# Ledger of designs, part 22: peptides against a protein of PDB entry 3T7K

Target 1, 248 residues: chain A of PDB entry 3T7K
Amino acid sequence: KAEKILARFNELPNYDLKAVCTGCFHDGFNEVDIEILNQLGIKIFDNIKETDKLNCIFAPKILRTEKFLKSLSFEPLKFALKPEFIIDLLKQIHSKKDKLSQININLFDYEINGINESIISKTKLPTKVFERANIRCINLVNDIPGGVDTIGSVLKAHGIEKINVLRSKKCTFEDIIPNDVSKQENGGIFKYVLIVTKASQVKKFTKLINDRDKNETILIVEWNWCVESIFHLNVDFTSKKNVLYQKK

## One batch from the design tools (peptide; made by RFdiffusion4, then SolubleMPNN)

Design b1_p10_4_s2 (from b1_p10_4, 8 letters changed)
Fold by OpenDDE base, seed 3:
Structure b1_p10_4_s2 (fold): chain B 248 residues (1-248), chain A 10 residues (1-10)
Amino acid sequence: as target 1 above (248 residues)
Amino acid sequence: MEGLESESES
């Protein structure tokens, strides 16, 4: 059916998109529209898998969804596009009025506001954002909104190798893992990195660490610190935004 | 504290 619809065009673009959607297309696409998109080199996947070599995200704006946050870890993310790209494309293709010889839709006109070339260029770097920041091992409280698996999956996509889940009420100093990174030249390394949800956890963990390992470096942050770091594909250690405790 | 946004809230 798609072939008959597309036969009116002399040339078909190949967009070469392997995409996921977030905050849009909740009802998915019908079989004919999926076939049309596939013939235009647009493949939409339900879930992120590394094997699919995803290069595109569709979203109405910057979102704090798992899919959006993980899309910034694609190698590379080529395009971050508004859903209007697909909507306008399908409208043009299904239009009976326009004897269009060609599809006249440029994907560059549909960029998500705030995902600029500087962000896209950083997705071509050989390292992930937290890897560049010398954050390999973190401690995560078990009562984090969104759950430790989802949060952990996002953090791993961005170069955190080890996530230690802390039972915030029952944990001891021995349950806290160090951020085991070799001292590379040129970066402040925090021995203990923790993501917490409450001020009471800050008091607990700072006490546990300072009582047992008094001279060590500590970074305690909110989830929003990770989100901002992901959105910028850079960790700013000069910023106090979303930092609950820092000891250099 | 803004957690993860759900896919259903957008």
Scores: peptide ipSAE 0.238, ipTM 0.848, DockQ to the pose 0.743
Fold by OpenDDE base, seed 2:
Structure b1_p10_4_s2 (fold): chain B 248 residues (1-248), chain A 10 residues (1-10)
Amino acid sequence: as target 1 above (248 residues)
Amino acid sequence: MEGLESESES
């Protein structure tokens, strides 16, 4: 059926998209439209797997979904597109009135607002955002909204190797892991990095660390610090936004 | 703190 629909075009583009969707296309696509998209080099996957070599995301805007946050870790992310790209594409293909010999849809007209070439270019870097920031090992409180598994999966996608989950009510100093990174000459390395949800946790962890390891560097942030770092594909250590405690 | 958005909330 798709072949008969596409036969009216003299030339078909190959978009070479391996995509996931977030915040759009909840009902999926019908079989004919999937076949059409596949013939145009557009493959849509239900879930993110590294083996699929995903290079695209469809979303209406910047979102804080697991899929959106992980898409910024693609190697590279080639395109972040609005769902209107697919809608307009399928509309043009199904249109009986257009004696169009060619599909005239430009991917660049459908870019997600706020995902610019500066962000896309950073996804081509050989390192991940937290790796570049010398953040390898973190402590994460167990009461984090969204759950430790989802949050941990996003953080790992962005270069955090080890996530230590802290039971905030029961944890001691011995439960807190150091960020085991060799001192690079030009980078501020924090020995202890923690993601917390409450001011009471800041007070607890700062006391535990300062009482046992008084001279060490500490970074305590909220989840929004990680999100902003992901959205910019850069850690700004000059910003105090979403930083709850810092000791250099 | 808006943590992680669900797919259903967007």
Scores: peptide ipSAE 0.239, ipTM 0.849, DockQ to the pose 0.726
Fold by OpenDDE base, seed 5:
Structure b1_p10_4_s2 (fold): chain B 248 residues (1-248), chain A 10 residues (1-10)
Amino acid sequence: as target 1 above (248 residues)
Amino acid sequence: MEGLESESES
């Protein structure tokens, strides 16, 4: 059925999008529209899989969803688009009134506000944001909102290799893992990196570390520190925003 | 602390 609908166009664009949606299209698409989108080189996936080589996210705005955060780890993220792209595209295609010989929808008109070329360009880098920041191993408290699996999955997508889940009530110093990175010359390396939710955890972990491993570097942050780092695809170690404790 | 947003809340 899609072929008959598209047959009225002399030329069809190939958008070459492999996309996920977040904060939009909860009801999905009908079979005909999926076929139409597929013929235009737009493939929408339900979930992020590395094997799918995703290059696009559809969202109404910058979101703190797992999908949105992970989309910034795509290799590269080519486009971050508003859902109106698909809406307008399908509307044009279904319109009988438009004697359009061509589909005239430009991807660049539908960019998500705040996802600029500077962000997109960083997704072309050979390294992930936390990898560039010399953060390889982190400690994550088990009571983090969103759950350790989801948060951990986002962090791994952005170059965290090892996530150690700390049982905040029961953990000892021996449960805290070091950030095992080779000293690169110019990067501030924190031996202990922790993501926590409560000030009591900051007090606990700082005490445990300082009592047992004196003079070591410690970074204790909120989840928002990770989110801001992801949204900028850069870790700003000069910022104290969302940093709960820092010892250089 | 703004947590992770759910897909259903967005």
Scores: peptide ipSAE 0.237, ipTM 0.849, DockQ to the pose 0.748
Fold by OpenDDE base, seed 4:
Structure b1_p10_4_s2 (fold): chain B 248 residues (1-248), chain A 10 residues (1-10)
Amino acid sequence: as target 1 above (248 residues)
Amino acid sequence: MEGLESESES
């Protein structure tokens, strides 16, 4: 069926998109439209797998979904596109106006606001955002909204190797893992990095660390610190935004 | 503290 619909075009673009969708296309696509998109080099996947070599995200705007956050870890993310790209593309293809010899849709007209070439260029870097920030091992409180598995999966996609889940009420100093990074000359290395949800956790962990490992460097942040770092593909250690405690 | 957005909330 798709072949018959596409046969009216003299040339078909190959967009070479391997995409996931977030905040759009909840009902999916019909079989004909999936086949049409596939013929145009557009493959939409339900889930993110590293093996699929995903290079595109469809979303109406910047979102804090797992899929959106992970899309910024693609190698590279080639395109972050509004769903209107697919909508307009399919509308042109299904249009009975005989005079359309070509599909006139430019990917660059459908960029998600706030995902610019500066962000896209950083996805071409050989390192991940937290790797560049010398954050390899973190401590995550078990009561984090969204759950430790989802949050942990996002953080791992962005170069965090080890996530230690802290049972906030029961944890001791011995449960807190250090951020084992070699002393590289450039940039503040924090021995202890923690993501917390409450001011009481800040008080607890700062006390535990300072009482047992005096003079060590500590970074305690909110989840939003991670989100902002991901959205910018850069960790700004000069910003105090979403930093709950810092000891250099 | 805003958590992750769900796919259904967007």
Scores: peptide ipSAE 0.242, ipTM 0.851, DockQ to the pose 0.750

Design b1_p10_4_s3 (from b1_p10_4, 5 letters changed)
Fold by OpenDDE base, seed 2:
Structure b1_p10_4_s3 (fold): chain B 248 residues (1-248), chain A 10 residues (1-10)
Amino acid sequence: as target 1 above (248 residues)
Amino acid sequence: MEGLEADDYS
């Protein structure tokens, strides 16, 4: 059926998109439209898998979903597009009135606001954002909204190798892991990095660390610090935004 | 503290 619909076009574009969707297309696509999209080099996946070599995200705007955050770790992310790209594409293809010899839709007209070429270019870097920031091992409180597994998965996608989950009510100093990174000459390395949800946790962890390891560097942040770092694909250590405690 | 948004957020 798709072949008959597409036969009216002399040339078909190959968009070469391997995409996931977030905040759109919850009901999926019918079989014919999936076939049409496949013929145009657009493959939509339900879930993110590294083996699929995903290069595109569809979303109405910047979102704080797992899929959106992980899409910024694609190697590279080629396109971040509004769902209207697919809508307009399918509309044009299904239109019987247009004696269109060619599909005339430009991907660049459908870019998600705030995901610019500067962000896209950073996804071509050989390193991940937290790797570049010398953050390898973190401590994560167990009561984080979204759950430690989902949050941990996002953080790992962005270069954090080890996530230590802290039981905030029961943890001791011995439960806190150091950020085991070799001293690079030009980068401030924090020995202890923690993501917390409450001021009481800041007080507890700062006391535990300072009582046992008084002169060490500590970074305690909110989840929003990680999100902002991901959205910019850069860690700004000069910003105090979403930083709850910092000891250099 | 805004956590993760649901994937079905429209």
Scores: peptide ipSAE 0.204, ipTM 0.833, DockQ to the pose 0.873
Fold by OpenDDE base, seed 1:
Structure b1_p10_4_s3 (fold): chain B 248 residues (1-248), chain A 10 residues (1-10)
Amino acid sequence: as target 1 above (248 residues)
Amino acid sequence: MEGLEADDYS
């Protein structure tokens, strides 16, 4: 029983972690270890739900998984930790050493490389990354790797309200939705935002839009543009990286 | 073009 194992400590930390795992702990945890973690204020969830108020992710490194990308939308993300935190914690707890006054594991020693305080601090902002970028409505091609549902779910977690799925072979201009944002005086708003997979789609959509809605602003990007924006919790409109077409 | 990575990364 977890209680008997933990009784050797005079003081137990409360880590207050509500976490998901990605790229680690595929086999889960045994019942005793789950109970131990729960007693330490660590609760691991199988899936992301808004109601769970998740504040932590476990991953070996920065990953392009749905869970990892969505974790950067937590409000706030308090900790992004390597799985070694749990491993070392459980190892210390299961050790047969004499009565320890306290568990000596510091969360900050297990930070995922590349997720720094600057990134964590941005998760405390009242807005999402694409909301701050004035991207509310996007067009997404139906042949996107990972599927429109998963990609769409990630984008919605980061502030995109409406995702219009385009059937690339059959779509017309009328199928393309505008990015319905209030006119801000400071520029940088694109009327048409599209995520595409192929150069042929860029040619098609640019032609359709330019032929029917001349002089409008267009942003056509790859999925990697979205990923980079999420990883930085900032959209850099000065960068041409992963931008396939831009008309200001 | 890189898609999503699988959750089972190992």
Scores: peptide ipSAE 0.206, ipTM 0.834, DockQ to the pose 0.785
Fold by OpenDDE base, seed 5:
Structure b1_p10_4_s3 (fold): chain B 248 residues (1-248), chain A 10 residues (1-10)
Amino acid sequence: as target 1 above (248 residues)
Amino acid sequence: MEGLEADDYS
């Protein structure tokens, strides 16, 4: 069926998209439209797998979903597109009125607001955002909204190698892992990096660390610090936004 | 704190 629909076009574009969707297309696509998209070099996946070499995300806007956050870790993310790209594409293809010899839809017209070339260019870097920030090992409280597995998977996608889950009520100093990074020259390295949800946790962990390992560098942040870092593909250590405690 | 958003916006 798809072939018959596409046969009216003299030339078909190859968009070369391997995409996931978030915040759109919840009902998926019908079989014919999937076939059409496939013939146009658009493959949509249900889930993110590294083996699929995903290069695109469809979303109506910047979202704080697992898929969106992980899409910024694609190598590279080529396109972050609004769902209207697919909608308009399929509309044009299914249109009976226009003897369109060609599909005239430009990907660049459908970019998600706020995902600009500066962001896209950073996805071509050989390192991940937290790797560049010298954050390899983090401590994550077990009561984080979204769950430690999902949050952890996002963080790992962005270069955090080790996630230590802290049982907030029962943890001791010995449960806190150091951010074991080789001292790179000129990089501010925090020995202890923690993602917490509550001010009480800040008080607890700062006390535990300062009592046992005095004068060490500590960074305690909210999840939003990670999100902002991901959205910018840059860690701004000068910003106090979403930083709950910092000891340099 | 805006947590992780659900992927499925119902």
Scores: peptide ipSAE 0.206, ipTM 0.830, DockQ to the pose 0.693
Fold by OpenDDE base, seed 3:
Structure b1_p10_4_s3 (fold): chain B 248 residues (1-248), chain A 10 residues (1-10)
Amino acid sequence: as target 1 above (248 residues)
Amino acid sequence: MEGLEADDYS
């Protein structure tokens, strides 16, 4: 069926997209449209797998979904596109009125607002955002919204190697892991990095660490600190936004 | 504190 529909075009573009969708196309695509998209070099995947070499995200805007956050870890992310690209493409292809010899849809016209060339260029770097920030090992409270597995998966995609889950009510100092990073020449290293959800946790962990390891560096942040760092593909240690406690 | 947004964002 797809071949018959596409036969009216003299030349077909090859968009070379391996994509996931978030915040759009909840009902998926019918078999014919998937075949059409495949013939145009557009392959849509249900889930993110490294083996698929994904290079594209479809979303209506910047979202704080697992898929969107992970898409910024693609190697590289080539395109972040609005769903209207697919919608307009399929509309043009299914249109019987237009004796169109060619498909006239440019993917560059459908870029997601706020994902600029500067962000895209950073996805070509050999390192991940938290790796560049000397954050290798973090402590994560077990009551984080979204769950430790999902949050942990996002953080790992962005270069965090070890995630220690803290049972907030029961944890002791011995349960808190240090950020084991060798001193690189140019970067302030925080010995303890924690992601927390409540002010009571800040009080608890600062007390535990300061009572047992008084002179060490501590960074306690909200999940939003991680999200902002991912969206910019840069950690700004000068910003106090979403930082709950910092000891240099 | 905002968590993850749902993937089914409408």
Scores: peptide ipSAE 0.206, ipTM 0.832, DockQ to the pose 0.797

Design b1_p10_4_s4 (from b1_p10_4, 8 letters changed)
Fold by OpenDDE base, seed 2:
Structure b1_p10_4_s4 (fold): chain B 248 residues (1-248), chain A 10 residues (1-10)
Amino acid sequence: as target 1 above (248 residues)
Amino acid sequence: MEPLESETAS
């Protein structure tokens, strides 16, 4: 059926998209439209797997979904596109009135607002955002909204190797892991990095660390600090936004 | 602001 629909075009583009969708296409696509998209080099996957070599995301805007946040870790993310790309593409293909010999849809007209070439270019870097920031090992409180598994999965996608989950009510100093990164000459390295949800946790962890390891560097942030770092693919250590405690 | 948005929230 797809072949008969596409036979009216003299030339078909190959978009070479391996994509996931977030905040759009909840009902999926019918079999014919999937076949059409596949013939145009557009493959849509239900879930993110590293083996699939995903290079595209469809979303109506910048979202704080797991898929959107992880898409910024693709190697590279080639395109972040609005769902209207697929809608207009399928509409043009199904149109009986258009004596169009060619599909005339430009991917660049459908870019997600706020995902610019500067962001896309950073996904081509050989390192991940937290790796570049010298953040390898973090402490995460167990009461984090969204759950430690989802949050942890996003953080790992962005270069955090080790996530230590802290039971905030029961944890001691010995439960807190150091950020085991060799001192690079030009980079501020924090020995203890923690993601917390409450001011009471800041007070607890600062006391535990300062009582046992007084001269060490500490960074305590909220989840929004991580999100902003991901959205910019850069950690800004000059910003105090979403930083709850910092000791250099 | 929710820390994570649902995949189906739009």
Scores: peptide ipSAE 0.287, ipTM 0.864, DockQ to the pose 0.688
Fold by OpenDDE base, seed 3:
Structure b1_p10_4_s4 (fold): chain B 248 residues (1-248), chain A 10 residues (1-10)
Amino acid sequence: as target 1 above (248 residues)
Amino acid sequence: MEPLESETAS
């Protein structure tokens, strides 16, 4: 059926998109539209898998979804596009009125606001954002909204190798893992990095660490610190935004 | 500010 619909075009573009959708297309696509998109080099996947070599995200705007946050870890993210790209494309293809010899839709007209070339260029770097920040091992409280698995999966996509889940009420100093990174000359390395949800956890963990491992470097942040770092593909250690405790 | 937005939020 798709072939008959596309037969009116003399030339078909190949967009070379391997994409996921977030905050749009909740009902999916019908079989004919999926076949049409496939003929145009657009493949839409339900979930993110490294094996699929995803290079595109569809979203109406910058979102704090798992898929959107993970899309910024694609190697590279080539395009971050509004859903209107697909809508207008399918609309043009299904239109009976226009004797269009060619599909006239440019990907660059559908860029998500705030995902600029500077952000896209950073996805071509050989390292991930937290890797560049010398954050390899983190401690994550077990009562984090969104769940430790989802949050942990996002953090791992961005270069955190080890996530230690802390039982906030029962944990001791021995349960806290150090951030095991080699001291490079030019970067402030924090020995203990923690993501917490409550001021009571800050008081608890600062006491536990300072009582047992005096004078060590500590970074305690909110989840929003990680999100902002991901959105910028850069960790700004000069900013106090979303930092709950810092000891250099 | 929700820590994570739902994938199904229309």
Scores: peptide ipSAE 0.286, ipTM 0.859, DockQ to the pose 0.674
Fold by OpenDDE base, seed 4:
Parts: sequence; structure tokens; C-alpha cells
Structure b1_p10_4_s4 (fold): chain B 248 residues (1-248), chain A 10 residues (1-10)
Amino acid sequence: as target 1 above (248 residues)
Amino acid sequence: MEPLESETAS
């Protein structure tokens, strides 16, 4: 069926998109439209797998979904596109107007606002955002909204190797893992990095660390610190936004 | 702010 629909075009573009969708296309696509998209070099996947070498995200805007956050870790993210790209593409293809010898849809016209070439260029870097920031091992409180698995999966996608889940009420100093990074000359290395949800956790962890490992560097942040770092593909250690405690 | 948005959020 798709072949018959596409036969009216003299040339078909190959967009070379391996994509996931978030905040759009909740009902999916019908079999014909999937086949059409496939013929145009557009493959849409339900889930993110590293083996699929995903290079595209469809979303109406910047979102704080797992898929959107992980898409910024693609190697590279080639395109972050509005769903209107697919909508307009399929509309042109299904249009019975005989005079369309070519599909006239440019990917660059459908970029998600706020995902610019500066962000895209950073996805071509050989390192991940937290790797560049010398954050390899973190501590995550078990009561984080969204769950430790989802949050942990996003963080791992962005170069955090080890996530230690802290049972906030029961944890001791011995449960807190250090951020084992080699002393590289450039940039503040924090020995202890923690993501917390409450001011009481800040008080607890700062006390535990300072009482047992005096004078060590500590970074305690909210989840929003991670999100902003991901959205910019850069960790700004000069910003105090979403930083709950910092000891250099 | 919600820590994560639902995949079905429009």
C-alpha cells in the first residue's frame, strides 16, 4: 500500500532518522504510515537502546521526559524535531494533488525551540556531560520522585558510571560513596556528589561527611541541577542554581 | 517542578 502511495513521487528523500517520540504520537502510527516513513529513511522506535544508534527525537518542545533527557546523550543527536515534521510529511504524501513530483519538507524548519546547533555540536563530543564535569560516582536518595531506576538511567546515559542509592533514613557515612576521579588539573573535583530532595537530607549528609571525612569537597544538588546540565550539555560550577550545598 | 514529565505529557 505504501509503495503505491509513494510511486507518484519521482524522487524520495532519505532522511536517515532513527528516532524516538516523546510528548507526541501517543496513538502511534498505522502500518501504512510506518511503512511510508521507513521508505523515507525514518525509523521510529518505542524505546531507547544503544544498539539502535538513535540520532533523532520528536517532541513538541523541550521536555523533562526520560526519552527527551536521554536523547541529548545520543552519539550524535543529529536532529531534535517537532512532530509537525511527520505530520506535514504525511499530509504531503497522502495529498491527492497530482502535481507534487517531490516532497518539499526541510528538517531544519522543524527544529525544537531551544535545541540549537550549539547543543547539537556538543553531542558530537567524545565525552558525556557529567564525564566532562568529572562526575563518575554519585549518591542518589531513594525517595527521589520519578524513581531511582529512571533517574539513574538518565544519569548513566550522560556519563555517570556508578549510582549509589542511599536509604535516606537509615544510611550512615559508610554508605556514601566517593566520586573516584583522577586529579585532573582543570576543574573542581568533588569527592562527594549527592542528589537529594529535602533540606533535612542536606543537613544529614553534610554532617555525616564533615564528621568523618573533614575538609573533603562536597556537592549536594537537586535533580533540577542535573536537568539543567543535560539541557545545556554543560555543567556550570559557577551557578548556585539548584545547588543545596557546596564545599570546595 | 516535577522531576520527570510523563512520556504522554502534551
Scores: peptide ipSAE 0.287, ipTM 0.864, DockQ to the pose 0.797
Fold by OpenDDE base, seed 1:
Structure b1_p10_4_s4 (fold): chain B 248 residues (1-248), chain A 10 residues (1-10)
Amino acid sequence: as target 1 above (248 residues)
Amino acid sequence: MEPLESETAS
């Protein structure tokens, strides 16, 4: 069926998109439209897998979904597009009225607002955002909204190698892991990095660490600190936004 | 602001 629909075009573009969708296309696509998209070099996947070499995300706007946050870790993210790209493309292809010899859809007209070339260019860097920030090992409280598995998966996609889950009510100093990064002479490396949800956790962990390891560096942040770092593909250590405690 | 949005949130 798709071949007959596409046969009216003398030339077909190859978009070379390997994409996931978030906040759009919840019902998926019909078989004919999937086949059409595949012939145009557009492959849509249900889930993110590293083996698929994903390079695109479809979303109506910047979202705080797992898929959207992970898409900024693609190597590279080539395109972040509005769903209207697919909608307009399929409309043009199904239109019988236009004696169109060619498909006239420009990917750049469908960019997600706020995902600019500066962000896209950072996805071509050989390192991940938290790797560049010298954050390798973190402590995560077990009561984080969204769950430790989902949050942990996003953080790992962005270069955090080890996530230690802390049972906030029962944990001791010995349960807190250090951020095991080689001392770079000039870099603000924090020995202890923690993501917490409550002010009571800040008080607890600062006391535990300072009582046992008085002279060490501590960074305690909320989840929004991680999200902002991901959205900018940069960690700004000069900002106090979403930082709950910092000791240099 | 929700910490993590659902994949089905439009």
Scores: peptide ipSAE 0.286, ipTM 0.863, DockQ to the pose 0.739

